# Ledger of designs, part 91: peptides against a protein of PDB entry 6EJA

Target 1, 276 residues: chain A of PDB entry 6EJA
Amino acid sequence: VEYMPANPVRIAFVLVVHGRASRQLQRMFKAIYHKDHFYYIHVDKRSNYLHRQVLQVSRQYSNVRVTPWRMATIWGGASLLSTYLQSMRDLLEMTDWPWDFFINLSAADYPIRTNDQLVAFLSRYRDMNFLKSHGRDNARFIRKQGLDRLFLECDAHMWRLGDRRIPEGIAVDGGSDWFLLNRRFVEYVTFSTDDLVTKMKQFYSYTLLPAESFFHTVLENSPHCDTMVDNNLRITNWNRKLGCKCQYKHIVDWCGCSPNDFKPQDFHRFQQTARP

## One batch from the design tools (peptide; made by RFdiffusion4, then SolubleMPNN)

Design b2_p17_2_s4 (from b2_p17_2, 11 letters changed)
Fold by OpenDDE base, seed 5:
Structure b2_p17_2_s4 (fold): chain B 276 residues (1-276), chain A 17 residues (1-17)
Amino acid sequence: as target 1 above (276 residues)
Amino acid sequence: FFAIGRVPQEIFDQLEK
């Protein structure tokens, strides 16, 4: 019997999309759409065709909006974090959208559980934040992520400018840039004027792949630190031998990795998915 | 609850059975 919460959480889905894969996005959107949730879609500044398609969708649903601003983001760019932060601010200023959770998605993502299951789970853990850590040595993570390096996003490139120090007293963490954050924490990130949030926003504005570490680091060093769950409720097909080929060196002065597409033979992995 | 990256539709079809 599926648990039916008395006060089900409502989700703000933030979709950051680019390219021309309108059919793929449409499929995913239909799969995750529910009248009780909210959908805020950012289309890359360069993806005008997709933007037109998304605008058409937004006109058909009252709980679907498109960002009036658009950023040109690149892989690993600091602008991706800016996109999320601005989206969070926008969503908090939308008083007519009483959302409880922030979930980020791309056009390539797809739900593997039902909406009822997701809502039931998040309703049970509505005070928690779901961020997946790297699960390895932190020093190695810092080195591999280039967190001790200063980057500048300019002219569609992430320029490595030099070395930098991690702020004193900050426990840096990170992992997946896919997460589920509750409204309370999003409010903190958006409106807090404390030294932590202020410093981290500045620090991560010059960071490679900032979304993989910013929210982890802020959360773990904040008064909300006890709300962290080391699980982002996602399945990612990691094969570093295949996905780590420095394929982004043309736009980033660093080597990174990307997840691989799932294959039909990976079906068993979906069946074995454990709930946190 | 979500798969990151492209997942074949046939997998989802099987999960729904």
Scores: peptide ipSAE 0.252, ipTM 0.751, DockQ to the pose 0.728
Fold by OpenDDE base, seed 4:
Structure b2_p17_2_s4 (fold): chain B 276 residues (1-276), chain A 17 residues (1-17)
Amino acid sequence: as target 1 above (276 residues)
Amino acid sequence: FFAIGRVPQEIFDQLEK
């Protein structure tokens, strides 16, 4: 049910972009831009052309900023989590940006609902965190994700160094690396000094595809666990038969999957509600 | 609320109707 909230949430959109997708990014940006939200854009260290273009955009809008630091991220790299964590810290330190939700997006993403619908929904559930868990066996997830393996990101490669144990007392979970997190939880992740956050930050520093599991695991093992919603409000075209071809073996010592492009025949999927 | 990945413009054209 859509309603007009009395105190509408304000969103910090964190855009992680790379390559030459300037036109695509511009299209997406125009689609999601609103004066009441905030846009924090990280451009890959290697994407200088894109960075220049994004800087131009940031100069035109007061609620658009570009990370002064830039990381060279790779598919599945641990540095992606670092990017998010640093972005979260930056956003929390921006006292002039009173955001309520953290939403990550890429240049390939596109909104399929209106801003009003998004704001209305998040305003209604402002105390919740939206992360989509995997739909398979947890043990299988751990194995397939390589969570019981130690990885090191170095020289634009994720090196598998050996085996490791899941920390004692931790229930590992994960799924999509696209999520919506409320400010309170982001504050917890950023500033908490408890054993959970400390250990998980260390653990996931050596994890493949850490963003697919870190926030899930931290949330579910934290005092904020009751805020978990198993829905990331995203539509992803998962066809593992087509998307799981070990196509990133040259980058990571593991086999992963990527979502597939939507087809016109997938229109019916967009007609369905994205709300839980 | 968001589609992840490339979505054909044809779909968006239909959604915007």
Scores: peptide ipSAE 0.264, ipTM 0.759, DockQ to the pose 0.735
Fold by OpenDDE base, seed 2:
Structure b2_p17_2_s4 (fold): chain B 276 residues (1-276), chain A 17 residues (1-17)
Amino acid sequence: as target 1 above (276 residues)
Amino acid sequence: FFAIGRVPQEIFDQLEK
């Protein structure tokens, strides 16, 4: 029997979706839907078909809303971070949605644990933030991520403008752009006016793949640094030999990596527990 | 708790058994 917490956490699921995979999204949504949670869906500005489908869903459930604003995002674009930041602000301003955790998902994601298991786990660790670090040499990470390069998102392209310096006194970190953040930290990121948050928001507005590093860096340099758990509770099929082929060079002036699709042979990986 | 990327449905079917 799964442990049932006395005060179960309520989750704000932020779904950032694009394309035409309505059926896939519907399947995923059905799998994660619960009446006690909240679902805030951003549909890419260019994905009008999907937007219409998502709007229909939002009209059927009181705890499902669609962002009234829509951004056109590209792979590695700074606008993705803007999407998350704006969604966080919106969610905090929704006083009728008392959520405790922020979880981002895409249409390609799928739950591998039950809702009860997720809620039980997060209720136990409600004061923690779950971000997965790269686990490599930090200097190498900076180089590979292009954090010392200035990028500008314009006309569906990430333009490399030149070199830049990492802000002094900041310990840069990063890894996965999939995370679980508690409300307290989200409030800090959203409303803090300290130098850290202010400078990092500006810095990462000109950063490639900003969501892979912004929240890590802000958290680790903030008063909330002791709340970090180096685990994002996700399973990703990383194979750099297959996923790092500069396949996005036409979109960004940089070479990046992408996770690979799972295969039936990967079944054993889903049987493993990934709890910290 | 979540898988990132496309996962074959057969895997999930197996997990539910």
Scores: peptide ipSAE 0.254, ipTM 0.754, DockQ to the pose 0.711
Fold by OpenDDE base, seed 3:
Structure b2_p17_2_s4 (fold): chain B 276 residues (1-276), chain A 17 residues (1-17)
Amino acid sequence: as target 1 above (276 residues)
Amino acid sequence: FFAIGRVPQEIFDQLEK
C-alpha cells in the first residue's frame, strides 16, 4: 500500500509534442492522466494534424489545455527553451490551476511508476528541484555542448556564428533536458529581474540545446541552489555509439546526440528505483 | 518515474501486471 500524503502535490505536466504520433501520445496521456493534475500541451506549429487531435482531448477534460501559441521548434533549437519559459509563465498566470510541480514530457515518454508513487515522492520532497547533471568533466561538457559557441536560430536552422565566453562568475552545469521543478523555482525563473536570470535568459537565447543547461545553471547560481537534486527521475537509454552519429548536421551547425529506443532486454532497468 | 524514448510494449505489459 502506497503512503498517501496529507497534502498531496499537484503536477503541471507540460507536453511538448510534434509529428504524427497521436496514438503514442494518447497512450502516454492516458497513463499519466489524473483529475488532480494539470496538463498543458504545446504542439509544434507544423504539426497541424496532431494539434487537431490534441484539441479534441483538451475539450474533453477541464484540466487539459493547449497552448494558444505554437512554436516551430527544431532539434537543438533555442526556441525549445522559449517554449518552456512561455509555458511556465502561462501556467503561473493560470490562477485556477494550483500546481506545485512542473514536469516536462514528450510523446515518446512513458511513466514507469504509479501516480500514487510519484505524488507521494514529490510530496515528501516538495521543496526540491530535480535536475540530472552530466556527471563528467565540466570543461568537456562545455565543449561538447558548444556552450562556448554562439548560435542563432533562424529559418529552421541553428547557425553557428562564432565563439563566445561563458559569463564570469557563473558556474555552468547541465545534462538532461528532462526535469521536475517546483513552483517556487519556476516563479523565480519566470519573474525574477536579478542579474542572474536576466543574463542567463539572454545567454541561452543563443545557445544550442539550451534546455539541457539553462535550468541547471540558473538553479545552481541562484538563492535556490540548495534545492538541487541530481536526479531527474527518468530512465534514458543512452548508447552514444548509436545515438551520436551527427544526424542533425542538416539542422544545426553541430553534432549532437539523441537517446535510443529501449530493448526488451532492458526490462530490468525499469525495476530499479528512480528515487535519489 | 518516467522512461524517455520508445519502450517496447512487452515491457509495459509486464510493468502493468
Scores: peptide ipSAE 0.254, ipTM 0.754, DockQ to the pose 0.760

Design b2_p17_5_s1 (from b2_p17_5, 5 letters changed)
Fold by OpenDDE base, seed 3:
Structure b2_p17_5_s1 (fold): chain B 276 residues (1-276), chain A 17 residues (1-17)
Amino acid sequence: as target 1 above (276 residues)
Amino acid sequence: GSPNTLTLEELEEVEAL
């Protein structure tokens, strides 16, 4: 029997989806859906078929909405961060959705616990933010992520323009692009006009894979730095053979890793307590 | 400051409480 908190947190799930993986999305949605949570779904501008399908789902549930705006996102593109930031703003402006936590999801990510377990845990730690760090040498991370390189997203391509310096006085961190952020921190990221948030938004506008380090870096350098927990409570499907290669060279002037979509054979992992 | 790290085991313990 799972402990039920007296004041359970409510979660805003932001789903960023693309392509034609409607069946996978449906499976994931069913697995994570709960009446007490909120689901805000962004469908890539180019994925019209998927958009129509998602709209049909949203009409069936009052706590499911689709972004009225749609971005054309590319792998590693800065536009992904823009998608999250805009969705955060939208969610904060939805006064009829009293959410406490922001959680991003894709077809390549699942919560490691049941809804009840997740809610119980987050309700206990409602003042914390959960971001998983890379856990390696930070200098190596910077190099591998290309944080010391300037990129421009244009014409569905991330163009490497040259070298750049990390802003002075900023402790850069990152790792997983899956995070659990409390409303307070989301408010800070969305509405703060301090130098940190302003500079980081600018910096990451020219960053490859910005979602993997933006929130980490902002949090760790912010007044909310003490709220960071180095755990994202996620199972992410990373495959070295399939995901960590230069398969996207046609759209990104860099090599790196990307999460893979879950396959049926991966579902057994959700029954395990250990993260793969 | 340095972020706090919770191991999976620690998470399980917390959830069991």
Scores: peptide ipSAE 0.014, ipTM 0.480, DockQ to the pose 0.019
Fold by OpenDDE base, seed 5:
Structure b2_p17_5_s1 (fold): chain B 276 residues (1-276), chain A 17 residues (1-17)
Amino acid sequence: as target 1 above (276 residues)
Amino acid sequence: GSPNTLTLEELEEVEAL
């Protein structure tokens, strides 16, 4: 028996897309589209053809919008986090879109579960934030992610500038760059002027793969820390890239394996933890 | 990006433990 919530959550799907994946995007969009949700699409600044196509789609649906601003994003670039943060701000300023959850997607994503299942689940846990942690040694995570290194995104490249220290009193965490965040936490991240948010925004502006760690770190060190669920739900990621690859060395002064590559067998070791 | 690790059903099971 499927739980039918009396007040179902409404989701803001933020799609960050690039290249010429128009067909894939169209397919994915059709699969995830629902009249009760909202779709905010960022198209890479360099993807003009895709942008035109997405604009056409957005004109057909009142709950689909395209970012008026466009960033050039690179793999592992800080600009990706900026894209999410700006999208969050935009979405919060859209008073006509009463969304409850923020979910990020790419053109390669495809829903694994039904909309009803997702909505039912999130409606039950509407006060929670779903972020999957790496589940390993934190020191190793920091090292592998290069969090103790300073990076600068410039000219479509992540330049390693040197070493840096983790801010005092901050417990760094991270994992998957796919997350489900409730509106309250998004509001906090967007509008809070406390030392945590301010410092973390600055810190992660010079971070490699910031989306894999920023929200985790902010959440766990925030007054909202008790809302964390160490799970990002298997809802849309069907394409699993497993294995260590250094194919991006041409755009990043860092070559290493992501510590956040999970295998199916890792599920058996998973324990849900709410972090206070 | 890293893949998602749990389904909705699996998450519910974990929470029930």
Scores: peptide ipSAE 0.014, ipTM 0.476, DockQ to the pose 0.085
Fold by OpenDDE base, seed 2:
Structure b2_p17_5_s1 (fold): chain B 276 residues (1-276), chain A 17 residues (1-17)
Amino acid sequence: as target 1 above (276 residues)
Amino acid sequence: GSPNTLTLEELEEVEAL
């Protein structure tokens, strides 16, 4: 049920984009754009054409900015988490952007709900964080995600260095890499110096597909654990096509795909190589 | 299988239970 909130939430949309699909991005952007929200766009370091296009857009809108830094990412790379974390820091330091929620998007996403619906809903649940867990055996999840393995992103490859142990006392969780996080939790993740955040940042710096698990794990083990909603809102059409139409071009392609779109076989597409 | 996401309406229904 839609209602008009007295104090509507404002959303920081973080778009992580790559490739050459400028038209697609423009279409998506137009569909999600609203004057009351904020858009922070990271373009892969290798996507220069797209970067130029995005810069042009950012110059036209005061609530659209492009990251001054750009990372080269690979499939399953830890650099994606770094991208989110740095974006979060940047957004928190932007005092002129009073956002209430952080939402990540890709160029493949397309809204299926109206802005009013989204804002109304989030305004009602402004103190909550929306993360979808895998909903299966956690031990199996750990193994399948390779959380008990140490990876190093280097030279556009994810090198498996060996085995590692999950930190004691930490309940690891994960699932979807699409999340809706409130500002308070983002502040905690960004600026907290407690043992949890510090250890998890380090741990996930060497993790495959870290965005699917980092925020879940941190949230559930944090003082903010009671704000967890074990569901992500389907605000975009992630499953329009059977299977991810993600083009592997040595760029991390999270193409707005839901975890269901990733099959174990897809992990083989990750440039995982045992370090010689 | 169960969807990995809920619509806004679906989530509201769940919360209303």
Scores: peptide ipSAE 0.014, ipTM 0.470, DockQ to the pose 0.019
Fold by OpenDDE base, seed 4:
Structure b2_p17_5_s1 (fold): chain B 276 residues (1-276), chain A 17 residues (1-17)
Amino acid sequence: as target 1 above (276 residues)
Amino acid sequence: GSPNTLTLEELEEVEAL
């Protein structure tokens, strides 16, 4: 897997950070920083202190930028997807940043592989998209994630409004909200006006934990479906013990959890379930 | 993985553990 690629991929890391975990973020950033990659950092609108700190960092590195817009996000809320989507658009409009892959990170993430290993791997599979599926009964996943329920993010809460139907002809999938997406697919998600993308953006605007399912679902139902790799190989969470935990009731009117966490052993299972 | 849906404060607390 590890080789010296002739044309190494360049990665746009999108960091979605919040709170006051500046030290942790700094450690993570140092661990993942490389001059050939790009770092686009979104700081929660409520985290002003952190924002100031991140701005200072961004001024020190030409390949580090901070989103000029800031959202107040609930982790697991619909606004997180909006954050990713807007970040994707921004990154595509940055013509001076020729990135090949989009990777999302939080302050709690840490690389389990070296940059060289990651770049080598992605360079080999530059046409693929890496999303880890839940690996269980899909109907159960839908129920537990509340995908058949309508949610509204308002007042720092995900309100369950009622039932909804999965759009006809759409195979819903999901799993980890950590993914590696190639530029081509990001372009598709960002600029496509087809029914799939349009409907899914609408659908997931009212979805709990949308980032765990949106990209999976769009990819698998798109003309790009053959690029799906059921693996999100890159990083691990520092807080592995968090695993699959239910949302707090005071935040969400539903108890769902991410069925899959990235594990180091998954590194050797890159293409176990390709979905052409 | 992710900690699912948490408030920022809750997530910060968990991350601090």
Scores: peptide ipSAE 0.008, ipTM 0.377, DockQ to the pose 0.276

Design b2_p17_5_s2 (from b2_p17_5, 7 letters changed)
Fold by OpenDDE base, seed 2:
Structure b2_p17_5_s2 (fold): chain B 276 residues (1-276), chain A 17 residues (1-17)
Amino acid sequence: as target 1 above (276 residues)
Amino acid sequence: GSPNTLTEEELKEVESL
């Protein structure tokens, strides 16, 4: 028998989607949808067809909303972090959505547990933040991620402008760009005016794949550092051979890895209670 | 300090409570 919490956490799922994969998105949505959670969807500015489809979905469900703003994002772009940060602000301002956790999702990632298990677990550890670290040499990570390089997102390209230094006194960390953040930490990231948050927002505005490191770094250097759990409770469809061949060199002046999208059969593990 | 780490086994145990 699964633990049933007296005060179950409610999750704000943020989906950042692009392209024309409406069917895939629909499958994913059905797999993760639950009436007690909230879904906030950003559709790339260039993906008008997908946007129309998502809007239709949002009109059918009271706990599904689409960002009124839309960004043109590219792989590895700093704008992805901006998207998350703005989404966080929006979600905090939605007083009618009492969410407890922020979780980001894509077509290449989903929770490894059932909804009930996830809710039970997060309800037990509601004061924790779940970010998966790279678990290797940090210096190597910095180099491989290009954190010591300055990037500019412009004209649908990530331009490498030169070298930069990591701010003194900051312990940089990172790994997975999939995270589970509690509301308190999201509030801190969104509204804090301390030097850490301010400097890191600026720093990561010129960072490649910022979501893989920003929240890790901010958390570990913040007063909330003791709330970190080195686990994101995710499964990613990862194929190194397919995803780590510098396939985005035409978009980014760097190399990186991308996971593969999940197939319909990958979602068979989820059994969710849908809205009537 | 170092981040807390939960193993899959520990997670399963917690979820089974």
Scores: peptide ipSAE 0.007, ipTM 0.384, DockQ to the pose 0.018
Fold by OpenDDE base, seed 3:
Structure b2_p17_5_s2 (fold): chain B 276 residues (1-276), chain A 17 residues (1-17)
Amino acid sequence: as target 1 above (276 residues)
Amino acid sequence: GSPNTLTEEELKEVESL
């Protein structure tokens, strides 16, 4: 029997989806759906069929909404961070959705914990933020991620313009682009006008794969730095053979890794794995 | 400061509460 907290946290799940992953999305949605949580879904501007399908789902559930705006995102694009930031603002403005945590998901994501386990855990640690760090040499991470390079997203391409320096006094960190953020920190990121948030938003507007580093960096350099937990409580399917190469050079002037879709056989494996 | 890391054991303990 799972522990039932007296004041269980309510989660805003932000789903960023694209392409033709309708079946996988449906499976994932069913696995994470609960009446006490909220689901805010962004569908890529180019994925009209998927958008129609998601709209149909949203009409069936009062706690499911679709973003009225849609961005055309590319792999590694800075626009992905913009999608999250705008979604955060929208969710904070939805006064009828009293959520406590923000969790991002994709169609290629799948929960490894039950809802009861997740809620119990987050209810106990409701003041914490969960971001997984790369756990290796930070200088190497900076080089690998191209954080010392300037990128411009234009015409469905990430153009490498040249070298840049990390802002002075900023401790850069990153790793997974999957995170669990409490409402308080989301409010800070969304509404703060301090130098840190302002500079980081500007810096990451020209960053490759910004979601893998932005929230980590902002959190660790903010007054909320003591709330950092190096764990994101989920597994993303990364296939090095398929995803960690230069397969996206046609849209990004860089080489790196991309998450891959789960195969049906992977679901059982991940659900049995205790490690998030 | 350095971020905290929860071990698998700690996660299991919390989930078992």
Scores: peptide ipSAE 0.019, ipTM 0.480, DockQ to the pose 0.019
Fold by OpenDDE base, seed 1:
Structure b2_p17_5_s2 (fold): chain B 276 residues (1-276), chain A 17 residues (1-17)
Amino acid sequence: as target 1 above (276 residues)
Amino acid sequence: GSPNTLTEEELKEVESL
């Protein structure tokens, strides 16, 4: 018998989608859809066909909305963080959507737990934020992520301009760009005018893969630092052989890995993964 | 480390750019 919370949390799922992956999106949507949650979908500015499809879905479900604004996002681009931040602001301004958690998803990312288990778990820990850390040497992480490098997003490219200093007095951290953030922390990130949030927003505007580090860093240095849980409660299909061959050098002056969409043959992995 | 982080070999390659 699964625990049924008296006041179950409601989740705002934010999907940032692009390309022609309509089938994958449809499969993911079916897998994660629930009437009690909310779905806010950003479609890349260049993906008009996908946008039309998503709009059609949003018209069929009252708890599905599409961003009225659209950004041209690139892998590793600083604009991805902007997309999340703007989505957070939008969601906070939607007074008719009383969500408790913000969760970002992609076609290559699935929750480890069932909906019931996830809701039960988050309802129990509704005051916590879930961000998976890299779990390795932090200095090495900084170097590998290029956090000590200055990037500029321009003309659909991340230009490496030079070296930069990591801000003093802050503990930089990061890991997965998949996170589960409670509403209170999202409010802080969105509306706080303190030096931490202001400086970090500026710093990460020139950062490669900013979502892998921004929220971690802000949280750990904020008054909300005690709410961090080093787990993101999801699995991502990582295949280094396929996804880690500097495939984005034409887009960014760096290298990195990208997740792979789950295929039917990959579903056996769900049985092999340890659930938190 | 993060799944998106580079190997040592990849890092050397990037830093050589």
Scores: peptide ipSAE 0.028, ipTM 0.670, DockQ to the pose 0.044
Fold by OpenDDE base, seed 5:
Structure b2_p17_5_s2 (fold): chain B 276 residues (1-276), chain A 17 residues (1-17)
Amino acid sequence: as target 1 above (276 residues)
Amino acid sequence: GSPNTLTEEELKEVESL
């Protein structure tokens, strides 16, 4: 659905980049850049050349900033979630950046839909959060993700320490580590001191692939649970198009997203929260 | 997981520690 929103949403794009993907990043950045959005870029601590390049870009645009802190992140490590959480906090503290949605990106991502289409859609459903679930047996998901196991990230490695139990009363969920989160939910995750958020932050600090499950689990067990849409409206990962492998190939591309792709419950929520 | 995260094979390797 495309329309010209009276109050278009503004997006905070959080880019987590590493390695020597400077050309890919430049290409992606040029493709996604818009003056009305915000770009917050974390460069891996080990990627100094890339960091210098990104700094140069950030100096040219007022709506592009680089994290002053840098982590040595590994995909699958708890530090990745920490990166997102700290970025969220930073973005919430930036009073001069009135963003409405948080979207995470990598250097390999590339838009498959126009900015206008994305903005129009999110403006219509600005009260919703878009997280794609695994859509399989939850017990299998827990086992495959190692959620019932305790891990420690140390020296750029995940060490298995032993078994653990999922906190009682928590329904664990997850799937894609690509998500679109509204500001309200990000505020909740960042500043809430309730038992759910506190326990989950602790739990996921010792979790593999935490970004694939943390936000899903927190959202579904929170007072904001009714805002969940089981679709991440993903802009494409270019490497995926080239046959890149992933653990779960159920990511819904933005270009393929339509009302028919949503569950009945999601559709009902869309009808209730739809804005002109 | 996404293409740039750990594959199932990589996850198994990590769990084998």
Scores: peptide ipSAE 0.009, ipTM 0.456, DockQ to the pose 0.134

